# Peptides against a protein of PDB entry 3JWR: the designs that were tried, part 72

Target 1, 323 residues: chain A of PDB entry 3JWR
Amino acid sequence: TRELQSLAAAVVPSAQTLKITDFSFSDFELSDLETALCTIRMFTDLNLVQNFQMKHEVLCRWILSVKKNYRKNVAYHNWRHAFNTAQCMFAALKAGKIQNKLTDLEILALLIAALSHDLDHRGVNNSYIQRSEHPLAQLYCHSIMEHHHFDQCLMILNSPGNQILSGLSIEEYKTTLKIIKQAILATDLALYIKRRGEFFELIRKNQFNLEDPHQKELFLAMLMTACDLSAITKPWPIQQRIAELVATEFFDQGDRERKELNIEPTDLMNREKKNKIPSMQVGFIDAICLQLYEALTHVSEDCFPLLDGCRKNRQKWQALAEQ
Target 2, 298 residues: chain A of PDB entry 3JWR as posed
Amino acid sequence: TRELQSLAAAVVPSAQTLKITDFSFSDFELSDLETALCTIRMFTDLNLVQNFQMKHEVLCRWILSVKKNYRKNVAYHNWRHAFNTAQCMFAALKAGKIQNKLTDLEILALLIAALSHDLDHRGVNNSYIQRSEHPLAQLYCHSIMEHHHFDQCLMILNSPGNQILSGLSIEEYKTTLKIIKQAILATDLALYIKRRGEFFELIRKNQFNLEDPHQKELFLAMLMTACDLSAITKPWPIQQRIAELVATEFWEQGDQVGFIDFVCTQLYEALTHVSEDCFPLLDGCRKNRQKWQALAEQ

## One batch from the design tools (peptide; aimed at target 1 S127 K194 F284 A287)

Design b2_p23_4_s4 (made by RFdiffusion4, then SolubleMPNN; from b2_p23_4, 10 letters changed)
Fold by OpenDDE base, seed 4:
Structure b2_p23_4_s4 (fold): chain B 323 residues (1-323), chain A 23 residues (1-23)
Amino acid sequence: as target 1 above (323 residues)
Amino acid sequence: SREEERKEYREILDELEKLFASF
């Protein structure tokens, strides 16, 4: 395609030029081509292209395929969300110095997972999928959409001309897919709630050890969640803009819940209760985000900008809730 | 069982809906 030709022929700017190591990064001013160029730079600067012998054209095709499999009519859970999740992962690995704590396969898996974690998202949550008795809800007992996202990820990875993992051994390939699956599933907040207590307790007791395979898996899950939720850490103007996108999608779900399911939506999904957004954001930060970014900062102090951003946004949302 | 797993998951989702404006 013309898009592939343009991407494959383009000079890829440095990570410094693209500012993709910054925790304060915003994609709002970037074209689709520039987001793809940023993605190439992430793979290159993490040494994934070199270490796993990726062909440039194959990587370009894969990126464009991933982007194509996000829906354009979904306000928040689209390519830009996946791209921002991956950028936060890249920043956490580089600026947050987590790269030195992980294997190349783990890094490869996390980056693929971050870009793929919401593939073919429909703009509705797992609760809606269950309540609507969607066919996907018959296939999976939990993490319905995350299973679907992984299936889409696997489909793309196995598609002709998209096989970015072709340079891996059979064992490396199996390991990578396992980690990708675990990482995508970890983005289900229900699983985060279930598992976070173990992680926080290990940190509290100073017993956290990345050399333990179970604790490594747990950390990768927490890191994925931290990147997936990283919009809450962004500078306030960016946070506000993203919150508008989230609210738009949630209100669209609420409207569908009324129309299609004949139920009253929760306050989060209720367009009529938009004035509750600031207080709900404070509640979300307190219940989900703060402890996660605190724990992540304990693993690597260089991740502090995520915690600091979260704290600052809590203050801003609290001030709005008091008006 | 699959039904027990589905039920447990539904309970967690219900809890999340009460607690969160999630991104």
Scores: peptide ipSAE 0.353, ipTM 0.873, DockQ to the pose 0.587
OpenDDE base, seeds 1, 2, 3, 5: peptide ipSAE 0.367, 0.339, 0.356, 0.363; ipTM 0.879, 0.861, 0.875, 0.876; seeds 1, 3, 5 fail the geometry check

Design b2_p23_5 (made by RFdiffusion4)
Pose (drawn by RFdiffusion4):
Structure b2_p23_5 (pose): chain A 298 residues (1-255, 281-323), chain P 23 residues (1-23)
Amino acid sequence: as target 2 above (298 residues)
Amino acid sequence: SAEEVFFRDDIDYIKEEVAFQES
């Protein structure tokens, strides 16, 4: 609770000061308090704070709540992952210039979603919890973990003093939640695979267009995946280290080039055709693919 | 079998999950 006191009274530095406008950004050196501050700057500079009558007191409690609902003992899928995703999401809307392409309801939803897309992640994949007959698998059908991540995000938003959405008309709130659900579910890699083919063609055929309501919400799912694993587009020293964590968490459950080819370059290329200013992601991606290929040959 | 289990990668898990959802 003191953590709230100290946070709800500190000055939120500028985005330029925080270097959160950068696709090459890193959190390694930030404190916990600093990361929450960047998040406040994110909401603020996306005009989400003013356009939705958010009280500084409430947004702070909510952000802190999400922070404490990521597991510390979990290697990669902890708070800094949700944070690094939201920052990438933020950098995409600003420097990648997408904010000018979508509504305020959509921007708010994407940010809330990117922050909570892995809540309570217990360091294990959907494949494992299904094969081990975890009760969560009995409860949810498909996209088990992602359904849970949402069940959590919503539980927190309904918490007292956390209704950062309290300022929304009922119609607004109703459809924002609909988009958030879609966003969080879209971070299921299985859905990314089962859907991306349709999107990669609209791009390939120079037919893709945002105005189309459906073509848009598909892209919104592709954008979520793009930020969820943006870590692969980082400078080598960073990608080197964050790959170390994904490495340990996977080995703990068990107790790169093929993946980038199979999952990533394909996607970031498409994102740049949609927005050229998003190319740094594609550049950093193939740049790391270059270094992993060289290492694979020892 | 032990080697197949030990040397699995993320793509194997993704393909398994996709197949599960199509089933």

Design b2_p23_5_s1 (made by RFdiffusion4, then SolubleMPNN; from b2_p23_5, 14 letters changed)
Fold by OpenDDE base, seed 4:
Structure b2_p23_5_s1 (fold): chain B 323 residues (1-323), chain A 23 residues (1-23)
Amino acid sequence: as target 1 above (323 residues)
Amino acid sequence: AAAAAAGRTLLDLIAEEVAREEA
């Protein structure tokens, strides 16, 4: 395609120029082409292109295929969300120095998973999918959308001309797919809530050990969630704008819940409760985010900017809640 | 107190979602 030709022929700027190593990164001013260029740079600078013998054209095609399989009519869970998740992963790996703690296959899997974790998202949560009796709810019982996201990811990875994993051995391929699946499934916030206690307890007791396979898996899940929620860590102007996108999508779901399911939405998804957004954001930070970024910072102190950003945004939201 | 209540509401939603998926 013309788009592929343009991307494949383009000079890829450095990570420094693109600022993709910064935890404060924003994609707001980037074109779709520039987001694709950033993605190429992530793969290159993580040594994934070299180590796994990726063909440049295949990588370009794969990136464009992933981008194409996000919906444009979804306010938040779109390509830009996936891209920002991947950028946070890249920053955590590089600036946060987590790359030194992981294998090349784990890094490969995490980056693919971050980009793919919300493929074909419909702008509604699993509860809505279940209650609406959507066909996907017949295919999957738990983590409905996350299973669908992984299915879409697998479809793309196996599509002609998109096979960025073709340089892997059979064993490496199987390992990578396993990690991708686990990482995508880990973005189900319900699973995060279920598992985070074990992670926090290991940290609290100073028993956390990445050489333990179970703890490694647990860490990768927590890292995925940390990147998925990383909008909460961004500089205030960016955070505020993203929060508006999230609210828009949630209110759209709430409107659909009234219309299609004949139910009153929860406050989080109730447009009439817009004035509660600041207090809900504080509650979200306290209940979900702070402990995660504290624990991540404990594993790698260089991830502190994520925790610091989260704390700063809590203060900003609290100030608005008091008005 | 309001922040804590909002947090509990989110957790309740997640719990309800999990319960529906397990039913």
Scores: peptide ipSAE 0.025, ipTM 0.644, DockQ to the pose 0.194
OpenDDE base, seeds 1, 2, 3, 5: peptide ipSAE 0.024, 0.008, 0.024, 0.020; ipTM 0.649, 0.513, 0.646, 0.571; seed 2 fails the geometry check

Design b2_p23_5_s2 (made by RFdiffusion4, then SolubleMPNN; from b2_p23_5, 13 letters changed)
Fold by OpenDDE base, seed 4:
Structure b2_p23_5_s2 (fold): chain B 323 residues (1-323), chain A 23 residues (1-23)
Amino acid sequence: as target 1 above (323 residues)
Amino acid sequence: SAAAERNRTLLDLIAEEVAADEA
C-alpha cells in the first residue's frame, strides 16, 4: 500500500526528537504516520530490530496491520490507547530503567503485547459482552475480550508479510508468545484485582525477587497494568482530555445497556451522572492506581514520575469533586 | 466512609466483570 511505502521509506526520528522516553508524552498532536514512526523507534531503541533480525518492511507492515485492527469508532480503546500503552512501556523500560531487569524476549513480548492488548476492542467491557450474549462470550468464559485481543495478535503475527518473529528460534518464539498471552490477559482489571495483593505483599515484606519465575510473571502483569492505566499519570491537561474519552466510551456503553439490555447503567457509565466523574476518578486512583505505581516505584525508583503524576491528578480531581 | 462511597461504583463494575468471568 501507499501507506506502507511511505512508512518504510521515511526517516525515523530519534527517541529524543519524538519525546517517547518521556512519561509526560502526549500523542494528541501526532498523525497516524508519526505514531507508526514512534513505534519503529521503540523497537529499534530497545534493540529488538537488531537482536531478532527484523526486516524493516515487515516491521512497518506489522505496525500498520496492528493499527488497522483497532476500531476508529471507539472513543478510547483504539489505536491511540494501544500506542500510548506501548509508549509508557517504552518509557518505563528506558527512563524507568526496567529494561535492565528484563530479558530481550520479555521486552519484545511486552512491547508487542502493549501494542496488541486491545485489538478489535468494541468499546464495551467483558460484562457487557457476556450479558449481551455476544458470539465472543461463547468462545471464552474468562477475560473474554483479552482472549480475543490475543487471538487477533496471533493472527496478525502469523499473517504473510507481518511475521516480525521469524528470526526467533522455536524456543524463543514459544516463550515470546507465552509472555504476550500472559501480558494481554493481565490487562483484564479483574485479574489485576485478583493478583495485585500478592505483588504488594511481596514488596511490603521486601521479598520481591525477579529471579523467581512466578514473581517475574507477576511483575510483568503488574507492569502491563501500570502502562495500560498510565493515562491517570499524565500531566493534568492530558489527563482531563483522556478522561473525557474514557467517559464518552463508558457513557456509550451505558446508553447501549439501556437500549439493548434494558438495564440501568452504573454511575460510571451513566451519562446522567456526569457530575460524579471527579469523585469517581478519585475513587479509581485510590482503589486501583496509587498502590500500583507505589509498588512499581519501589521496584524501580526511576518510575517515580508515574506515581507523582498519579498523585497530582488525584489532587486535581479531588479539588473538582469538592466544588 | 467517604472513601468507600467514592469507590462503590468502581467496585460494582469490577464485581460485574468478575462475575462475568465466573459465569
Scores: peptide ipSAE 0.023, ipTM 0.673, DockQ to the pose 0.250
OpenDDE base, seeds 1, 2, 3, 5: peptide ipSAE 0.022, 0.023, 0.017, 0.019; ipTM 0.661, 0.685, 0.622, 0.574; seeds 3, 5 fail the geometry check

Design b2_p23_5_s3 (made by RFdiffusion4, then SolubleMPNN; from b2_p23_5, 15 letters changed)
Fold by OpenDDE base, seed 3:
Structure b2_p23_5_s3 (fold): chain B 323 residues (1-323), chain A 23 residues (1-23)
Amino acid sequence: as target 1 above (323 residues)
Amino acid sequence: DALARANRTLLDLILEEVEREEA
C-alpha cells in the first residue's frame, strides 16, 4: 500500500525528537504516520529490531495492521489509546529504568501487548458483552474482550507479511506469546483488582523480588495496568481531554444499554450524570490508581512522574468536584 | 469521597465484573 511505502521509506526521528521518553507525552498533535514512526522508534531503541532480527518492512506492515484493526468509531479504545499505552510502556522502560529489570523477551512481549491489548475494541465493557449475550460471551466466561484482543493479536502476528516474531526460536516464540497473552489479560481491571493486593503486600513488606518467576509475572501485569491507565497521570490539559473521550465512550455505552438492553446505566455511563465526572474521577484515582503508581515508584523511583501526575490530577478533579 | 462512593463508579463496575467472574 502507499501507506506502507511511505512509512517504510520515512526517516524515523530520534526518541528525543519524538519526545516518546517523556511521561508527559501527548499524541494529540501527531498524525497517524507519526504515531507509526514513534512505534518504530520504540522497537528500535529497545533493541528489539536488532535482537530479534525484525525486517523493517515487516515491522512497518505489522504496525499498520495493528492500527487498522482498531475501530475509528470508538471514542477512546482506539489506536491512539493503544499507542499511548505503548508510549507509557516505553517511557517506563527507558526513563523509568525498568528496562534493566526485564529480559528482552519480556520487553518484546510487553510492547506488542501494549499496542495490541485493545484490538477490535467495540467501545463497550465486558459487562455489556455479557448482558447483551454477544457471541463472544459464549466463547469466554471471564475477561471476554481481553481474550478477543489476544486472539486478534495472534491473528495479526501470524498474518502473511506481519510476522515480526519470525526471527525467534520456537522456545522464544512460545515464551513471548505466553507473556503477551498474560499481559493482555492483565488489562482486565477485574483481574487487576484480584491480584493487586499480593503485589502491594510484597512491596509493603520489602519482599518484592523480580528474580521470582511468579512475582515477575505479577509485576508485568501491574506494569501493563499502570500503562493502560496512564492517561490519569498526564498533564492536566491532556488528562481533561482524554477524560472527555472516555466519558464519550461510556455515555455511548450507556445510551446503548438504555436502547438495546432496556436498563438504566450506571452513573459512570449515564449522560445525564456528567456533572458527577469530577467526583467519579477522584474515586477512581483513590480506589484504583494511586496505590498502583506508589508501588510502581517503589520498584523504580524514576517512575515518580506517573505518581506525581496522578496526585496532581486528583487535586484538579477534587477542586472541580467541590464546585 | 462520600459522593464518589455513592456513585456507581468505574470501581463499582469492576467489582461487579469481579463478582460475576467469581460466581
Scores: peptide ipSAE 0.049, ipTM 0.751, DockQ to the pose 0.407
OpenDDE base, seeds 1, 2, 4, 5: peptide ipSAE 0.047, 0.043, 0.045, 0.031; ipTM 0.757, 0.755, 0.754, 0.689

Design b2_p23_5_s4 (made by RFdiffusion4, then SolubleMPNN; from b2_p23_5, 13 letters changed)
Fold by OpenDDE base, seed 5:
Structure b2_p23_5_s4 (fold): chain B 323 residues (1-323), chain A 23 residues (1-23)
Amino acid sequence: as target 1 above (323 residues)
Amino acid sequence: SEAERRNRTLLDEILEEVAADEA
């Protein structure tokens, strides 16, 4: 395609030029092509292209395929969200120095997972999918959409001309897929809530050990969530804009819940309760975000900008809630 | 082709193993 030709022929700017190592990064001003260039740079600078013998054209095609399989009519859970999740992962690996704690296969898996974790998202949560009796709800009882996202990820990875993992051995391939699946499934906040207590307790007791396979898996899950939620850590103007996108998508779901399911939406999904957004954001930060970024910062102090950003945004939301 | 069929079968086996490890 013309898009592929353009991407494959383009000079990829440095990570410094693209600012993709910054936790404060914003994609708002980037074209789709530039987001793809950023993605190439992430793979290159993490040494994934060299270590796993990726062909440049195949990587380009894969990136474009992933991007194409996000819906454009979804306000928040689109390519830009996935891209920002991956960028946060890249920043956490590089600037946050998490790279030194992980294997190359784990890094490969996490980056692929971050880019793929919301593939074909429909702008509705698992609860809606379940209550609407969607066909996917017949296949999976829990983490319905996350299973679908992984299925889409796998489909793309195995599509002709998109096989970026062709340089891996069979064992490496199996390991990578396992980690990708676990990472994508971990983005279900229900699973995060279920599992986070173990992680926080290990940190609190100073018993956290990444050499333990179970704890490694747990950490990768927590890291995925931290990147997935990283919008809450961004500079206030960026955070506020993203919160508007999230609210738009949630309100669209709430409208559908009223119309299609004949139910009253929760406050979070209720357009008529938009005045509660600031207080709900404070509650979300307190209940979900703060402890996670505190724990992550404990694992690597260089991740502090995420925690600091979260704290600053809590203050901003609290100020709005008091008006 | 036979090679393609073999590759698909191998992929299916890999996926089944991955799924089994998560169960």
Scores: peptide ipSAE 0.023, ipTM 0.570, DockQ to the pose 0.017
OpenDDE base, seeds 1, 2, 3, 4: peptide ipSAE 0.019, 0.019, 0.022, 0.018; ipTM 0.665, 0.668, 0.559, 0.640

Design b2_p23_6 (made by RFdiffusion4)
Pose (drawn by RFdiffusion4):
Structure b2_p23_6 (pose): chain A 298 residues (1-255, 281-323), chain P 23 residues (1-23)
Amino acid sequence: as target 2 above (298 residues)
Amino acid sequence: SALEYFLEEADKAGVNPDWAQAW
C-alpha cells in the first residue's frame, strides 16, 4: 500500500531517459519501482492515458496488481518477462513504426495483453499440466495456461480501483476485451505454429495487407508471439543470461539453435517485410543464433 | 489438436517440444 503511495507520486521520466524505445533494452539493472514507472510512460506515450480518461491513481494500482500476481519463485516466467515483452511491444509500435498502422483500441489491447499474457504462470508448460492431470486441465480445453492467464487479467481489471478501462464506452470495452482475449491466447506456441503458415505465405506472395480485417487480427497474433520471445533477439550478454533462466525453469520441470531455426528467424523475417524498422529484431536474432551455433560446436 | 500438431512439427524438425514451450 505504501508501494502505491511512493509510485503514484514519483515523476515518470521520459522515454528517452528510460531507453525503452530501444530493441536492445535491458532491465537487469532496473529496480522494481523503475519498471512500473516505465510501464506508466508506455501507456502515456502511446496516448492511451489521455484518450481513455485514465486516472493516475487507478493505473498505478492496476500495474502494481499485475506485478504482485507474477510469481517470484518462478525462474523466467515472472514479472520481468511480462515487462520485457511489453517493452518490446512498445518498441515495436514506436521505433518499429506500427502505431501508425492500427487503432487506439488495438494499441491499448496489445499493451494490456502483453503485460498479463503469463499471469500466475507456475513455471511449467501446457504439456506438463495436461499430462499430470492438473485441475486446470479439467477446467480448460485447449491453450489451458493461456486461458488462465486471461481469466486472471480480467479478474484484475474488474477489481476495484483497477478499472483502468472504466472510461470506455460499453461497446469499446466489449471489443477491447475481445482483442485482449485473442492476444493472450495467441501466445500459445501451439497456435503460433498452427497459424503461422497461412501468414508466412501472404508475406511470401507479396499479398499480405493490413487493411483486411482478418489479415490484421492474424498479424496481431503473430505480433504477440514476436514480443513474447523477443528475449532471443537481445545482445549476446543478455541473451546469454536470460537463456540461463529459461534453462533453470525447464530443468525444474524436468525434475537453442534448432529452436531459433524452427520458431524464430522464420517469424522475425516476416515481421520485417511488414515493417522494415523492425529489422533490429531479425538482426539480433540471427546474431545470437550465430553464437549458439559456435558454442554447440564447443 | 493444435498441441498435437505442434508436437508432430517439432518432432519432424528435430526440436525438443518441451524446451520450445519453456520460452

Design b2_p23_6_s1 (made by RFdiffusion4, then SolubleMPNN; from b2_p23_6, 9 letters changed)
Fold by OpenDDE base, seed 4:
Structure b2_p23_6_s1 (fold): chain B 323 residues (1-323), chain A 23 residues (1-23)
Amino acid sequence: as target 1 above (323 residues)
Amino acid sequence: SDLDYFLERAAEAGVDPDFAESW
């Protein structure tokens, strides 16, 4: 395609020029082509292209295929969300020094998972999918959308001309797919809530050890969630704008819940409760986000900008909630 | 310490099911 030709022929700017190592990164000013160029740079600077012998054209095609399989009519859970998740992963690996704690296969899997974790997201949560009796709800009982996202990821990875994993051995391929699946499933916030206590307790007891395979898996899950939620860590103007996108999508679901399911939406998805957004954001930060970034910073102190950003945004939301 | 603060916040934080289901 013309798009593929343009991407494949383009000079890829440095990570410094693209600012993709910054935790404060924003994609708002970037074109779709520039987001694809950033993605190429992430793979290159993590040595994934070299180590796994990726063909440039295949990588370009794969990126474009992933981007194409996000919906444009979804306010938040679109390509830009996936791209920002991957950028946060890249920043955590490079600037946050987590790269030194992981294998090349784990890094490969995490980057693919971050880009793929919300493929074909429909702008509604698992609860809506279940309550609407959607066909996907017949396939999976739990983490319905995350299973679908992984299925889409696998489909793309196996599609002709998109096989970025063709340079892997059979064992490396199996390992990578396992980690990708676990990482995508870990983005189900219900699973995060279920598992985070174990992670926090290991840290509390100073027993956290990345050499333990189970603890490694747990850490990768926590890291995925930290990147998925990383909008909450962004500089206030960026955070506020992203929160508006999230609210838009949630209100769209709430409107559909009223119309299609004849139910009153929760405050979080109720357009009439816009005035509660600041207090709900404080609640979300306290209940879900803050401890995660504290724990991540404990594992790697260089991740402090994520924690600092989260704390600053909590203060901003609290100030708005008091008005 | 940041760890002590983390532990305190983790112990005090009630998880609203609405957040877990909505995100």
Scores: peptide ipSAE 0.032, ipTM 0.591, DockQ to the pose 0.111
OpenDDE base, seeds 1, 2, 3, 5: peptide ipSAE 0.024, 0.023, 0.026, 0.023; ipTM 0.675, 0.668, 0.677, 0.671

Design b2_p23_6_s2 (made by RFdiffusion4, then SolubleMPNN; from b2_p23_6, 13 letters changed)
Fold by OpenDDE base, seed 1:
Structure b2_p23_6_s2 (fold): chain B 323 residues (1-323), chain A 23 residues (1-23)
Amino acid sequence: as target 1 above (323 residues)
Amino acid sequence: SDLEYLREKAAAAGVDVDFLESY
């Protein structure tokens, strides 16, 4: 395609020029081509291209294939969300110095997972899929969309001309796919809530050890969630704009719930309850986000900007909730 | 169920479970 030719021929700017190492990064001003260039830079600067012998054209095609398999009519869970998740992963690995704690296969898997974790998202949650009796709900009992996202990821990885993992041994390939699957599934907040207690307790007791395979898996899951939710850590103007996108998508679901399912939407998805957004955001930060970024900062102090951003946004949302 | 567990935890945290399911 013309897009592939343009991407493959383009000079990829440095990570510094692209600011993709910054936790404060925003994609709002970037073209789709620039987001793809950023993605190439992430793979390159993490040494994934070199270590796993990726062909440049194959990587370019894969990136464009991943981007193409996000829906444009979805307000939030689109390519830009996946891209921002991957950028946060990159920043956490580089600026947050988590790269030194992980294997190359784990890093490869996390980056692929971050980019792929919401593939073909329909702008509705698992509850909607279940209640609408969608065919996907018959295939999976739990984490319905996350299983679908992984299936889409696997499909793309195995598609002709998109095989960025072709340089891996069979064992490396199997390991990578296992980690990708676990990482994508970890983005189900239900699983996060189920598992986070173990992680926080290990941190609290100073018993956290990344050399333990179980604890490593747990950490990768927590790191994925931290990147997936990273919009909450962004500078306030960015956070507000992303929150508006999330609200738009949730309200679209709520409108569909009323129209298609004859269900009264929850407050979060109810367009008539926009005034509750600030208080709901405070609740979300307190219940879900703060402890995660605190724990992540205990693993790597250089991740503090995520925690600091989350705290600052809590203050901003609280101030709005009091008005 | 995982959903019930989420609901209980969300309720304990004063967060709507649906909020957690939406992310």
Scores: peptide ipSAE 0.024, ipTM 0.635, DockQ to the pose 0.606
OpenDDE base, seeds 2, 3, 4, 5: peptide ipSAE 0.021, 0.009, 0.021, 0.024; ipTM 0.567, 0.467, 0.627, 0.618

Design b2_p23_6_s3 (made by RFdiffusion4, then SolubleMPNN; from b2_p23_6, 11 letters changed)
Fold by OpenDDE base, seed 2:
Structure b2_p23_6_s3 (fold): chain B 323 residues (1-323), chain A 23 residues (1-23)
Amino acid sequence: as target 1 above (323 residues)
Amino acid sequence: SDLEYFERAAKEAGVDADFAESW
């Protein structure tokens, strides 16, 4: 395609020029081509291209294939969300110095997972999929969409000309796929709520050890969630704009729930309750986000900008909720 | 069910279950 030719021939700017090491990064000013260039830079600067002998054209095709398999008619869970998740992962690995704590296979898996974690997202949650009796709800009892995202990820990785993992041994390939699957499934906030208590307790007791395979898996899951939710940490103007995209998608689901399922949507998905957004954001930050970024900062103090951003946005949302 | 557990855990955390499922 013309897009592939343009991407493959383009000079990839430095991470410094692209600002992809910054926790305050915004993609709003970037073209689709520039987001693909940023993605190439992430793979290159993490030494993944060299260490796993990726062909440049294959990597370019894979990135474009991943981007193509996100829906354009979904307000939030689209390519830009996946790209921002991957950028936060890159920043956490580099600026947050988490790279030094992980293997190359774990880093490879996390970056692929971050880019792939919402593939073919339909702009509706697992509850809607279950209540609508969608065919996917018959295949999976829990984390329905996350299983689908992984299946889409696997399909792309195995597609002709997209096999970025072809340089891996059979054992490395199996290990990488296992970690990708676990990381994508971990983006189900239901699983986060279920598992986070163990992570926070290990941190609180100063017993956290990344040399333990179970604790490593747990950390990778928490890191994925931290990157997936990283919009809440962004500078206030960026946070506000992303919150509007999230609200738009939720209101679209609420409208469909009324029309298709004959149910009254929750306040979160009810467009008539837009005035509740500030208080709901405060509740979300307190219940889900703050402890996660505190724990992550405890693992690596260089991740503090995520925690600081989350705290600042809480104050902003609280001020709006009090008006 | 895992869903019921999640709904309960979300509620105990002061989060609407639908909120936790939607983000």
Scores: peptide ipSAE 0.070, ipTM 0.763, DockQ to the pose 0.595
OpenDDE base, seeds 1, 3, 4, 5: peptide ipSAE 0.059, 0.057, 0.030, 0.036; ipTM 0.743, 0.735, 0.669, 0.667

